# Designs tried in a protein design run: peptides against a protein of PDB entry 6O8C. Part 210

Target 1, 262 residues: chain A of PDB entry 6O8C
Amino acid sequence: VGLRYEKISLPKIHPRYDLDGDASMAKAVTGVVCYACRTASTLLLYQELMRKGVRWLVELVKDDYNETVHKKTEVVITLDFCIRNIEKTVKVYEKLMKVNLEAAELGEISDIHTKLLRLSSSQGTIESSLQDISSRLSPGGLLADTWAHQEGTHPRDRNVEKLQVLLNCITEIYYQFKKDKAERRLAYNEEQIHKFDKQKLYYHATKAMSHFSEECVRKYEAFKDKSEEWMRKMLHLRKQLLSLTNQCFDIEEEVSKYQDYT

## One batch from the design tools (peptide; made by RFdiffusion4, then SolubleMPNN)

Design b2_p29_1_s2 (from b2_p29_1, 11 letters changed)
Fold by OpenDDE base, seed 5:
Structure b2_p29_1_s2 (fold): chain B 262 residues (1-262), chain A 29 residues (1-29)
Amino acid sequence: as target 1 above (262 residues)
Amino acid sequence: EEEEKFEKEFEEFIKKLDEELEKAKALVE
């Protein structure tokens, strides 16, 4: 989805009564405000699409987190079991060592025990990291998606509809000015009405452009900035989770090397 | 690889949004 962009600016409205000029001006104003309406609609659409993406990514990351936690738990159980078995073996060999038997074997088993304990200590770090990630993803956490519901423009704001109402008013005046132009000369009362309508057109146009600027463009920019920041953080978080998962696999692999001693 | 693809797609989307934002700003300047 892309906007066909034409460089259009709101024309200056001159106070001089000129039926031809006023019709031309009104046409130009109608075009500008029409473009603003379309642009506002597009900006809203993009924000809604982004919000869908945000929700999707949150669920994806939560799944990744749960898988990592599961893997970590599995590894902890396996590692603890291995450590217990090695400790039993160490005790047996220590008794044998007292009678000068299998001294070399005891050294090897003791080294394995030491390595396993180091691996076990690393589990604490992984757990801490997972807890940190959980806290960041939790409601109220730094990576909560509450901003997506607060920042930017929303369908409930009815910005496009509000602009459309103003556009309709402007368009009506424009069509009247076309008729006035065709008359070439207006009666006094009609001339006064024309002048009043010109003022109304100015009012509506100004209101429309102000609304577009402040309630659409500005808020969209804020939403965009927040979304970019949040997305970068989420992607980094996923990388962290992957790293933790890999660490779990590495530990599991190391433990498997020592299973023959258990 | 999937993550890299996602990142690339996101960057492209942001680029598009930037373009639209500039167009919008041009209307209010």
Scores: peptide ipSAE 0.026, ipTM 0.671, DockQ to the pose 0.014
Fold by OpenDDE base, seed 3:
Order: C-alpha cells, then sequence, then structure tokens
Structure b2_p29_1_s2 (fold): chain B 262 residues (1-262), chain A 29 residues (1-29)
C-alpha cells in the first residue's frame, strides 16, 4: 500500500497584459502551488511513518533471531548429551561382541548412533544459516536500515516550509490581482507594478514547482521503492528464522525417541 | 499478529491522507 499522488503542472502564463486573465492565472497558480505544499507534507508524513515501521520490524526480527539461537543452543546440548550416552553403550556392546554375546542388539544401537550423528551434522547447517542471518542484520549488512535515514525527505530539510514561503508570496500577488481586476483599468504606475508582480509570480511559481519535483517527489519515489524492497527481504528473513526454529523442534523431538537407550 | 495490526493502522493512515488530498484537489478545481 502506497500513497498515490498526481503530477501537477503550472498553467500557461501569457506575457500579455490582461487584468482579467492575470487574475485567473494567478488563482490557478496559487491552487497548484497550494496542492504541492499539501502533497509534500503528506509525502513527508508517510516517510516518517515508514521509518518508524522499519525500526519496529528490525527489533522484531532481532528478537526472533535471538529466540531461534536460544532454541538451537538448547537442542545442541541435549543432542550432545544423548550422543555421549549412546557412545558409552556402543563401547560396552563391542566388548560383548568379542565373546559372541548380544550381537543383535549392537546393530540397533549402532544405527541409532549413526542417526544421532546425522542430526548433529544438521545442527551445523542451522548454525551456518543463523550466522548468515546475523551478518545480514548487522551494521553494514545487506539488510541494515541505514538507508531509511539517508533516502527520501526529512523534516530537517524544511521542504514544506520553503514551499509555504513561496506560496505566501504568490498568494499576496493573487490578492492584488483580484483588486486590480476590480478596477478594470489601472493608472500607468499601477500598471507597471502589475507587470512586475506578474514576473515575480512566475518566478516564485517556477521555483516552487521545481523544488517540489526535484526535492520532494523524486526523493519520495526513491524512498518508496527502497522501502518496499527492504520490507520484502525482511519478511522473507522472518520466514527463514521460523523455518530454522521448526527444524530445531523437529530435531529435539527425534532425539527424545532415543533417550530411553541412554 | 502485530504485523497485521501495524499494516491495518498504516492503511487507515493512508486512507486519511488520501481524503485530505482529495479535499485539496477540490480546492484547485
Amino acid sequence: as target 1 above (262 residues)
Amino acid sequence: EEEEKFEKEFEEFIKKLDEELEKAKALVE
């Protein structure tokens, strides 16, 4: 789910002196820049929310990781204990075999020993997987959240405030143009002022839209794309952790079947 | 469970923002 925005553009500004047309144009420009300000603010809020979500998810995944590591450690201890006991039993039966006693039982115990060793080997694979996950989550790792602080826009950039200043200037000119329109005809000096204000309005509007496009929209889109990619990878990692946890439980259950032989 | 809750809250937040955007568009028209 992402925030949708529409591309906005400035209306055409004619160089012709026309009080009615200039008032209408100024109104339209004011509307466009106002929309840009609001949109920029909205995009900023979205990014800040996502940053909070990223931090939350990182902590959640770290907790999952720690739980998995703990479970793995527990299973390793249990498994090692079982292996040691079975090995003692095997030694006893081997001595008995030298005198041709208990031959049938030795085969069964030996098979159990082999199975336990295979389980122990699988623990090594789990450990390797956990180490990989740890490396990815570590500072500088592939799934580090440093991008969240680098990409996109931030409150400290003051983009919304900058746009608001420009909007205020434009709005002031618009109100003056409304007054000019009401006069229907201006004196020479007032006409010249009107023409200069029109140039200023154009300048401010162009600056606002350029800033909006380059510093707000573009950076937001980059942030959005990066965040979606990162989130997908993190969710996949959580599934991997769950799988590893389940493997540990499965091993523990299997080991419990052989505890009677110890 | 917690993730689902977060996603729901996020969606609601976006919905509110979209509503505000629509209001803004109406002012431009």
Scores: peptide ipSAE 0.020, ipTM 0.610, DockQ to the pose 0.014
Fold by OpenDDE base, seed 2:
Parts: sequence; structure tokens; C-alpha cells
Structure b2_p29_1_s2 (fold): chain B 262 residues (1-262), chain A 29 residues (1-29)
Amino acid sequence: as target 1 above (262 residues)
Amino acid sequence: EEEEKFEKEFEEFIKKLDEELEKAKALVE
């Protein structure tokens, strides 16, 4: 999962003074940096949306966890109650058996008791799993979402605005080069200005692309990779919670079969 | 050769620009 973006590079800037070539080059550079600005905005938007999604998912999983814990607790109470009642019944039948009564029924009740104890032991496994999940979701745990705030780019970085400033400078030079081209020939002083502007254009363009690459693209990629890994783990955890919930329901159903003996 | 010359000139230009920028920053402090 992630936004597809086209890798962009600056056109070659030739050192030779050429009014037609310089105008064309400047136009191309303007286009590239403009694209970088738009792309940076899109990448930022994705990250902000993902951060919202992360927060949402954390709360959702916490709710799922609480529901699972609640269900487990309910089943434990029911199961313990059933076990206690069966144990009382066993004692009664043992007394009756001493006088040669109800021997067959005692065997059946003892088997039920054994089954209930097995179910109770499975609850211990569920508890251990829930504790593990809780630890992972806790602050500082493996599934903490602190990375979402630390990684990537943020609106406060003002990367788009910084790129826009550079784009404005580049665009201004482009328009001047377009005028220079229309003049076909420049006086010596005007030619020198044109050459200096070309150097400035190159400087601004290089700065823009470096900023875009290092501060936008690279950080975005790191954020994306971490987000994907984290998301997979969270979704897996959610499935684990669902599985645990279903196990609780299964145990509850099994216990209900023996309620007539309690 | 022409490209190398241009690169050298450009580097010098950038150096000058950076110096001017630093001076400008100092003026606003």
C-alpha cells in the first residue's frame, strides 16, 4: 500500500550561452520543480491520512481487546461456577456409591468434571495470550504508534512552501529568459545578467530537487515502510483477538451442555 | 573543458551568494 509517484530529475543544463536553449531549459526546469511541489503535497497528505488511520486503528484494537477480556471473564466465571457444582455432585454420588447406589451416574459426572477442567486449562492459555497482546499495545510496547509522529514529513516542516519559494524564483527567471529569447540579441550588460540568472536558476533548481529528494521522498519512503510493517502487525493482532473471542464462545457453548448437571 | 570552466565559475558564484546571505542574516540580528 502506498502512493505511486514518478521519479523526476532535472534536465541537463549546458554552460553555453544560448537564448533559445536557455529559455527551453528554464521551461523544463520550471515544470520539473512544479511537479516536485505537487508531489510533495501529495506525499504529505498521504502521511497525514495514515497518521489518522493509525490513531483510529489503535482505538479500534483497544476496543476489541476490552471486549475480548470481558467475554473471557464472563466465561471464566461461568466455568468456575459449573466446576464447583459438579464437584459437589461428585461428592454426593461418591457417598451414594458407598452404599452401592448410582455407580454408573458417578462415572458420567466424573467424565464431565474432567472435561470442564480441560476447558479451564485452556482459559489459562487465553489469558496468557491476552497478556501478551496487552503488553504489545501498551506504551513502549512493540506496537506503540510513537513512530507515526516521529517518522516522515509534517506540515510544520513547510516543505511545500519552501519548494514553492524556489519555484517562484525559477519561474521569474524563466519569464525573463522568454523575453530575452524574443529580443533575439542582447547587449553586453544584458547578456551578463542573463548568464548570472542562469547560474541562479541552476542553484535554485538544484536546491529544490535536493530538498525534494532528501526531505520529502526519502522520509516518505521510510514512513511508508514503517507504516506498512506496523499495519500488518496490527491487523494480525486483531485477528488474534477475534480468534480468542471465538474460543471463548466455543468454551461457553461446551459448558452449556453440562448445565443440566449443575 | 568548457563544462569544467562553467562549474568552477558556478562554485565561485555560489560561494559569493552564501557570503552575502550570511551578511544579510547578520544585519537582521
Scores: peptide ipSAE 0.016, ipTM 0.468, DockQ to the pose 0.073
Fold by OpenDDE base, seed 1:
Structure b2_p29_1_s2 (fold): chain B 262 residues (1-262), chain A 29 residues (1-29)
Amino acid sequence: as target 1 above (262 residues)
Amino acid sequence: EEEEKFEKEFEEFIKKLDEELEKAKALVE
């Protein structure tokens, strides 16, 4: 289970005019927002990869389902054939008994018939289970993959690009603050510009981190949680399908033991 | 099997992302 992502906070911005401090602060802010951009890209990539994986898994499970259905059908045909043959045999022996012919085997054949009918009843349970699985995989079902297209972030959201624009603005101010620091002292007008730029920096940084937190991280977390839940359910479903397949094989094996009586 | 492989890959991927997130947190803190 992934660690809970905590909101990244910006360094504290002090209102005081300090060329050295402002340059250092601007550098730190640039670093944070830069990291946010990279992280946003990574999170987006992950989600896209997961979406591909989801599609792949859906197809895989559908294939498993179809194979299971096919195997079940095969077993049903074989079982029904065997039952019919045993029933015919039972009828013949019953007729022989009516004419005072010895039929010691009748009891054994009747027992086999009973066993086959029990096996046939189990097929009904398998069918019900398959129907349940089918319903879960169907559109609107509990295991529908519509969430993968709805949850999380998408390339079309342009979140990375939006963050990059803000980063560019921040970086520009940072470079200016480096220059200001190098001047050691600014003229009055330049000082005023510096102060205004500091306000702009704060604005851009706040906007960037807010966007990152609300539009990237939060949505990613929702996607992640949903994907994990869905994945576990899908894997469990696949195991159920395998179990059903094995049950079909078991029935087939049992039926094969009785074929000598037909 | 493919299922186990996929599950493992998924877990590894999540782990990697968590590591990246932790690195990110460390940069901010």
Scores: peptide ipSAE 0.022, ipTM 0.644, DockQ to the pose 0.014; fails the geometry check

Design b2_p29_1_s3 (from b2_p29_1, 12 letters changed)
Fold by OpenDDE base, seed 2:
Structure b2_p29_1_s3 (fold): chain B 262 residues (1-262), chain A 29 residues (1-29)
Amino acid sequence: as target 1 above (262 residues)
Amino acid sequence: SEEEKWEKEFEKFKKKLDEELAKAEALVE
């Protein structure tokens, strides 16, 4: 999961004074930096949307956890009640056997008791699993979403605005170079200004591309990698919760079969 | 020298650019 973008690079900027070549080069540079600006904006938007998604998913999983805990609690209460009733019944039958009552009925009740105790043991495993999940979802846990606020780029970084400033400077020089090209020949002073502007153009372009690569793309990729890893873990955890919920329902169903004996 | 003059002007340009970038950072949305 992630945005696809084209790798961009600056054209070669030659130091040689050439009005036609300089205009063409400036046009190309303008296009590249313009693309970088748009791409940076898109990458930022993606990250902001992902942060919203992360927060949403955390809340969803917490809700799932709470529902599972609630269901588990209900099952434990029901199961414990059933076990206590069966134990009372066993005691009564044991007393009655001393007076020549049928051993077959006591055997059946004893088997039910054994099955219920096994189900109770399963509840202990479910509880341990829920505790593990709770610890992982805790603020200091392995599945905390703190990375989403730390990694990547943010609107406060003003990366798009910085790139736009550089783009504006580059565009201005490009338009001047178009005019210079139309003149075909410049006076000495105008030629010197053109050469100086070419140096400025190079500086702006290099700064823009460096900023784009180091502050936008690199940080975005780091964010993307962490988000993918975290998302996989969260989805796995959600599946675990669902499994635990289903186990609770299975236990509840099994207990319901023995309610007539309690 | 003429080269030194151009270098001085270029440094002034870089300073101005940094100021413009700083202004962009200070914008409140």
Scores: peptide ipSAE 0.039, ipTM 0.536, DockQ to the pose 0.058
Fold by OpenDDE base, seed 4:
Structure b2_p29_1_s3 (fold): chain B 262 residues (1-262), chain A 29 residues (1-29)
Amino acid sequence: as target 1 above (262 residues)
Amino acid sequence: SEEEKWEKEFEKFKKKLDEELAKAEALVE
């Protein structure tokens, strides 16, 4: 999900000297570049907010990871303890069976032992998954957030300020063209100045739009695409962590059923 | 020619604009 903005383009600039047309054109250009400036600011703000969100999410997921690891460790300890106790019980019953005592209960205990061993084997899969997650979250991993600092636009680029400079120049010319229009007719020298200013206006506008498109919009879109991909992967990873946690709880619950035999 | 004069002035304008934009960049430097 990214910011929606309207595609903007410069109006056609006619080379013909026309005070009314030039004033109207200048107004339109001012509006377009003004929109570009505001949009650039908004896009920058969005990216900065997203960078904050990325950092927040990384820390959140790291916390989730640590919690999951802790839970897994707890379950492993409990499970191992239960297995050891069951094994001791099995040995006792095996000895008793040799004396023809308590044979019927040995089968049940042995079945429990087998089930616990199966649960223990599943812990290996959980551990492997956690290790994979850790590697992905590590510096240089697939889910590293280095892209957030590299992609997109940054305040240090001064894109908004650059556009504002151009907008100021354009606005000045626009106001002059409004005055020129009000004069209805210009003296030769003033006419030449008007024509020159029109060329300046074109240059400013073209530069502004080029800068906006290439340095603001394009980079924003790249950032947006990368952020969406990264966020999707991070959210998926978080779900995986939750799943692993739930698996640990499931194992713990199952182990608790056999505690009476330990 | 007058046209050449205006062309030179326009180039000066471009240079000045570039300098102003560079100053905007230098605010971080």
Scores: peptide ipSAE 0.041, ipTM 0.545, DockQ to the pose 0.063
Fold by OpenDDE base, seed 3:
Structure b2_p29_1_s3 (fold): chain B 262 residues (1-262), chain A 29 residues (1-29)
Amino acid sequence: as target 1 above (262 residues)
Amino acid sequence: SEEEKWEKEFEKFKKKLDEELAKAEALVE
C-alpha cells in the first residue's frame, strides 16, 4: 500500500562555460524539478485521501462499539432476570423436597442455575474488553487519530506552489540558454549574463531538491508508515468487536433454552 | 572586481526569490 515514486537526483552542473552543455544541463534540471513538483502534488493528494479514510474508519468503529455495548447491556438484563427467577424456583423445590421427596427435579434446576451463573461470570470479561477498546479509542488513546493531522504534508504548507515557483525560474533560464545556444557565440556582456544565470539555475535547483526531499518525501514516508500501522490496529479492533458481539449472541441463545423455567 | 560585482547581484537575486516564494505561500486556492 502507498504510492510509488522514483528517486531523483540533479544532473552534474559543470562550472565550465559551454553553450551547448549548459542548454542540455538546463533541460535536464528542468525535467527533474518538474518531476518533483508533480510527485509532491501526488503525495499530497494521497495523504489527504488517507486522512478522509481515517476519519471515516474512526466513525465506523465507534458505531460498531456502541452497538456492541448496547447488545451486551440487553443480554445482561435478560440473564440477570433469568437467574433471579431460577433462584426463586430452587427455593420452592427445596421446600417441596422436604415434603414430597422431589429430588430429581431439584437437581435439574440446580444444574441450570449453575450454568447461568457461569454465563453471568463471562459478562465481566466482555465488559473488561469493551472498556479496553473504549480506552484505546478515546482521545489520547493508543488508537487516537491525532497523528493524521500532525504527520505528513498539508495543503497549507504550500509545498507544491513553492516548488512551482522554483520550476518557473529554472524554466526561464532554460529557454534563455536555448537561445544562447542558437547564437553559437555570445558577446562579452551576454556571456557574463549567461554565467550568472547558470549560478542562479544551480541555486534554484538545489533549493527545489532540498525542499522536495526534506519537506515532501520525508514527511510523506513518515505519514505512510504511521497510517499503515494505525490502520492495521483499527482493523484488528473491529474484529475484536465482532467477536464480542458474537459472544453476546451466544449467551442470549443459551439463556433462551432455560426460559421455560423462569 | 567583476567577481565582487556579480556576488552583490546574486545576493539581490536571492532576496527577490524569497519574495516570490512568499507570494506563493499567500496564494489562495
Scores: peptide ipSAE 0.039, ipTM 0.544, DockQ to the pose 0.057
Fold by OpenDDE base, seed 1:
Structure b2_p29_1_s3 (fold): chain B 262 residues (1-262), chain A 29 residues (1-29)
Amino acid sequence: as target 1 above (262 residues)
Amino acid sequence: SEEEKWEKEFEKFKKKLDEELAKAEALVE
């Protein structure tokens, strides 16, 4: 879920000298650029929060991974122990069979041994899966979080500050245009200044909106898209880890059925 | 000629603006 923002555009700037129109236009421009500043700040905040969340999730998943690895290790130890014990028992009964004793029991124990070996073979698959997960979480892996530091906007970019500078310039011109409007008619020199200021206003506004769109919005969208993709993959990975954990529990349960023979 | 004068002034303005923006970028040492 990404932050919602409204699409903004600059009002049309008419070349015609009109004190009333110019004041109104300047007011509108001020509002638009002001919105851009606020939005840029909000977008930045969102990204910073998401970066924190990403770091948190990475650590959480790493913990899950370690727990799964630990559980797998425990199961392997238990299973190996059971196999060794059953093998010893099999050897004893094989010796007894040489004298035609205990044939039925040997068959049962041998079947258990076979089942345990099958369970042991599944450990290789679990190990491979864990290794895959580890590789994905490793530096340079598919689930690396380096993108979070690279994509999007950062406080160091000073986008908000830059936009604020432009907004200040625009606001100054707007206030002047309000004064000009109040005069109803300007002398020739003041009229020329007004016209020039209008050009400045246009330049400021255009620069602000360009910066906002290209350096704030676009980069934010890229960050958002990347974050969503990454998040989905991470959640899927967590599910995989859970599945592997459950497989380990299933193996433990199965082994427990044969503990009486060990 | 007046248009040319204003154009020159506008270029000066642009330069000044760029300087102000640069200052904004340098707020954190």
Scores: peptide ipSAE 0.041, ipTM 0.548, DockQ to the pose 0.060; fails the geometry check

Design b2_p29_1_s4 (from b2_p29_1 with E1S E12K Q14L E18D E22K E23K K27L)
Fold by OpenDDE base, seed 1:
Structure b2_p29_1_s4 (fold): chain B 262 residues (1-262), chain A 29 residues (1-29)
Amino acid sequence: as target 1 above (262 residues)
Amino acid sequence: SEEEEWEKEFEKFLEELDKELKKAEELVE
């Protein structure tokens, strides 16, 4: 996942006054900056889509968490009920033994009780794991999605618009250079204007490329890297939740084996 | 099965994202 874009660079701008060369150079610069504008727009769109995806994934994982908690709670209730019933049975058999009545099943019931208590202890571990997951998903936690709002480029930054303004300036100069080329020779004053415009072109172009590289590409790449890392962590978290759910099912199944004794 | 279901949902999301990205790429061309 991610947009592929070609690395762009400005053509070499020669200081020499050359109407043909300057027109060609200006055309090339216009093309490069135009590509930068469109690329910046596409990169922004990608990030906005990813932000939507991040929000979606957060809600999905929260639902998974809640489901796991619910299942855990059900198992705890069932387990506690079984433990209480077994304890009552144990007490009855103990009383029978005190009055010298035979209780051949007392040992088996006691073993079951011990096993159930062990299962109850394992629930504590599951609870601890769920608490850890909850903390990670909480605001300020390790898996918080605050980065999605902070990293990368945003529409409010107006990067595309800023680049477009520069592109417009560059394009205007390019069109003038086309006209200048068509004239083949310029008067002194026009030549001076051409030279000044060439300098302006250079400044606009360099500003555009710097802005594109530093404010668009760099931030996009940072966002992309962060998103990939975060998504991987979220996937792992989902697997952890599934594992905890399965542990609950395993406990429930084990408890069901002893229900005949309750 | 739950993992598979989640993976399917995630894949669906990725597919949708890819479609949108392709549209965006076409705008750059």
Scores: peptide ipSAE 0.015, ipTM 0.560, DockQ to the pose 0.011
Fold by OpenDDE base, seed 4:
Structure b2_p29_1_s4 (fold): chain B 262 residues (1-262), chain A 29 residues (1-29)
Amino acid sequence: as target 1 above (262 residues)
Amino acid sequence: SEEEEWEKEFEKFLEELDKELKKAEELVE
């Protein structure tokens, strides 16, 4: 999920003094820089929203983890209890066999015991997986969210405000060029001011576009790439937790079938 | 669920973003 923005470029600025052309150029420049301002604001909002989402997802996954751990613990207790009971039963039947009492059920009980031991082994794998997940979620782990605070643009950077200042300067010149165009001919001093303003406009526009590209777009793209990678990993982790939870339920269900024999 | 609420907010945000981007494009034309 990424915001699509169009690559914007400044129109060609001709050095020739032309009131009509300069007004048109100034209008175009104003439009481009205006777009840059809006885009920068939008990109910032996107990143802020994503940061909120990152924090939310971290908490969600932590909750999921805790629930899974709780369920796993419950199953372990139940399973261990069942195993102990079956083992006691096996011992009783073994004693009976020593006294020449046939127990037709001994084979079935032994099979149940074997199955329970297999389930216990599976539970060990679940525990290992949970420990791995915990390590990944820990501070400094592979799923650390420190990148969200470091990468991209932040409100404190005041990029939008900086661009807005430049836009204001450009817009002022544009309005003056509209007036100049309406005059059709300028006095010498006014012409010189116009030429100077044209240079200022170019300077402000170039600065705006450079700032937009280097401080807004580039940083946003880096943030986006990292966010996508991180999000994919987190979603995968969540799926893993769900899988582990389901495995716990499966084990619990199987154990419940044997509780009648204990 | 909190997830559903977040998803809805995110979708709304994307929609608004698209609208703003379209408006910005029209200004450059």
Scores: peptide ipSAE 0.016, ipTM 0.560, DockQ to the pose 0.014; fails the geometry check
Fold by OpenDDE base, seed 2:
Structure b2_p29_1_s4 (fold): chain B 262 residues (1-262), chain A 29 residues (1-29)
Amino acid sequence: as target 1 above (262 residues)
Amino acid sequence: SEEEEWEKEFEKFLEELDKELKKAEELVE
């Protein structure tokens, strides 16, 4: 789950002046920081896509909730109507029973009435479950998506651009070190410049890697962990909604069997 | 010492570099 990336580290930078070694080191550093830039971009893209997915899923679940509520309401109306009709029929048969008529039919209708009342009681449980789901989906609820806006990295942070600036500086020094290597020997002044640029390279590289690790990778991992947890909870909630919907359909089907008696 | 002088010059450079990088960051923000 999530994006796979390789853990990167800077090569060891030796303080000793070595034109061949310094050129090779600079090349390696350029490669590492380049990878960091690309990875940061990919991690950002993942998070942005996930945020879109989160918004989509929230709307989907809200739609599912509304549909379930609508179905539940329909079943309640139908069930209540059926119960009222059965109660009227019971009263009629009770009057007839006083004159010793239709005793067997009264027993059957009474059993149906009892079953309908049980179904009505189950609606209370469904209502309670729906209320719980509503509270969880509400602003400030346990399944609120506010974390998606707070956690991770954002385009406004300009992390990729910041890393690119550092990469450009590093690349410039790398190209100079290639030239220095080609000269094989530098004059005193050029040697001092080379040594100074090596320190600059180290500074830029360290800054880039620190920024990448602390601002990009760490925040991404935090975002990923929260997203996975939230997604599991949302999927479970969606399954609960589906279960409630199916219960409503089952009740409706059972009620339809008794409509001939109403 | 020569090393101490170099260190001081390098510190000054780092300060200037930080300023330059900050300006660059502001441009991309």
Scores: peptide ipSAE 0.014, ipTM 0.388, DockQ to the pose 0.067
Fold by OpenDDE base, seed 3:
Structure b2_p29_1_s4 (fold): chain B 262 residues (1-262), chain A 29 residues (1-29)
Amino acid sequence: as target 1 above (262 residues)
Amino acid sequence: SEEEEWEKEFEKFLEELDKELKKAEELVE
């Protein structure tokens, strides 16, 4: 869920000299650029908070990974020990079989051995899955968080400050136009200054809106899309880790059933 | 379940984030 903002556009600027119209236009432009400044600030804040969230989630998933690896290691040790013991037992019974003793029991022990070997193979699959997850989480991997530092807007870009400077220039001209309107008529020199300021207003406003759209909004949208995609993948990864952990517990439980035979 | 607990923690994080964003919006209004 991202921040919603309204699409804004500059009002039409007429080239004709009109004190009332120019004051009204300047007021509208000031409002639009002011909204852009506030919106840019909010978008930046959202991104910074999301970056903190991304770092938090990465650490959480790494902890889950380490716990899963630890559990897997414990199960491997137990399983290997059980396999070695059952193999010794099989050898003993094979010797007895040569003397026609305890033939029925040998079949049961051999079946247990076969089951343990299958469990060992399953453990190998778990190991492969964990290695894949590790690769995806590693620097340069598919789930690396480097994008969070590259995509979007950053405080160091000073986008809000740049927009604020332009807003200040626009606001100053607006206040002058308000005064000009109150005079109803301007002297020739004052009229020429007014016309020149109107051109400056247009220049600053256009620059502000282009900066807002290209450097703030566009980059924010890209960041938002990337973050949502990455987040879904990370959540899925965590579920995979949980599944692997549960598989380890299942193997451990099954091995415990055969410990009495070793 | 561990999954439910995690979802709860994440939801809590999102709620806190929303609260902070709302406060920021109120300051701008």
Scores: peptide ipSAE 0.017, ipTM 0.558, DockQ to the pose 0.010; fails the geometry check

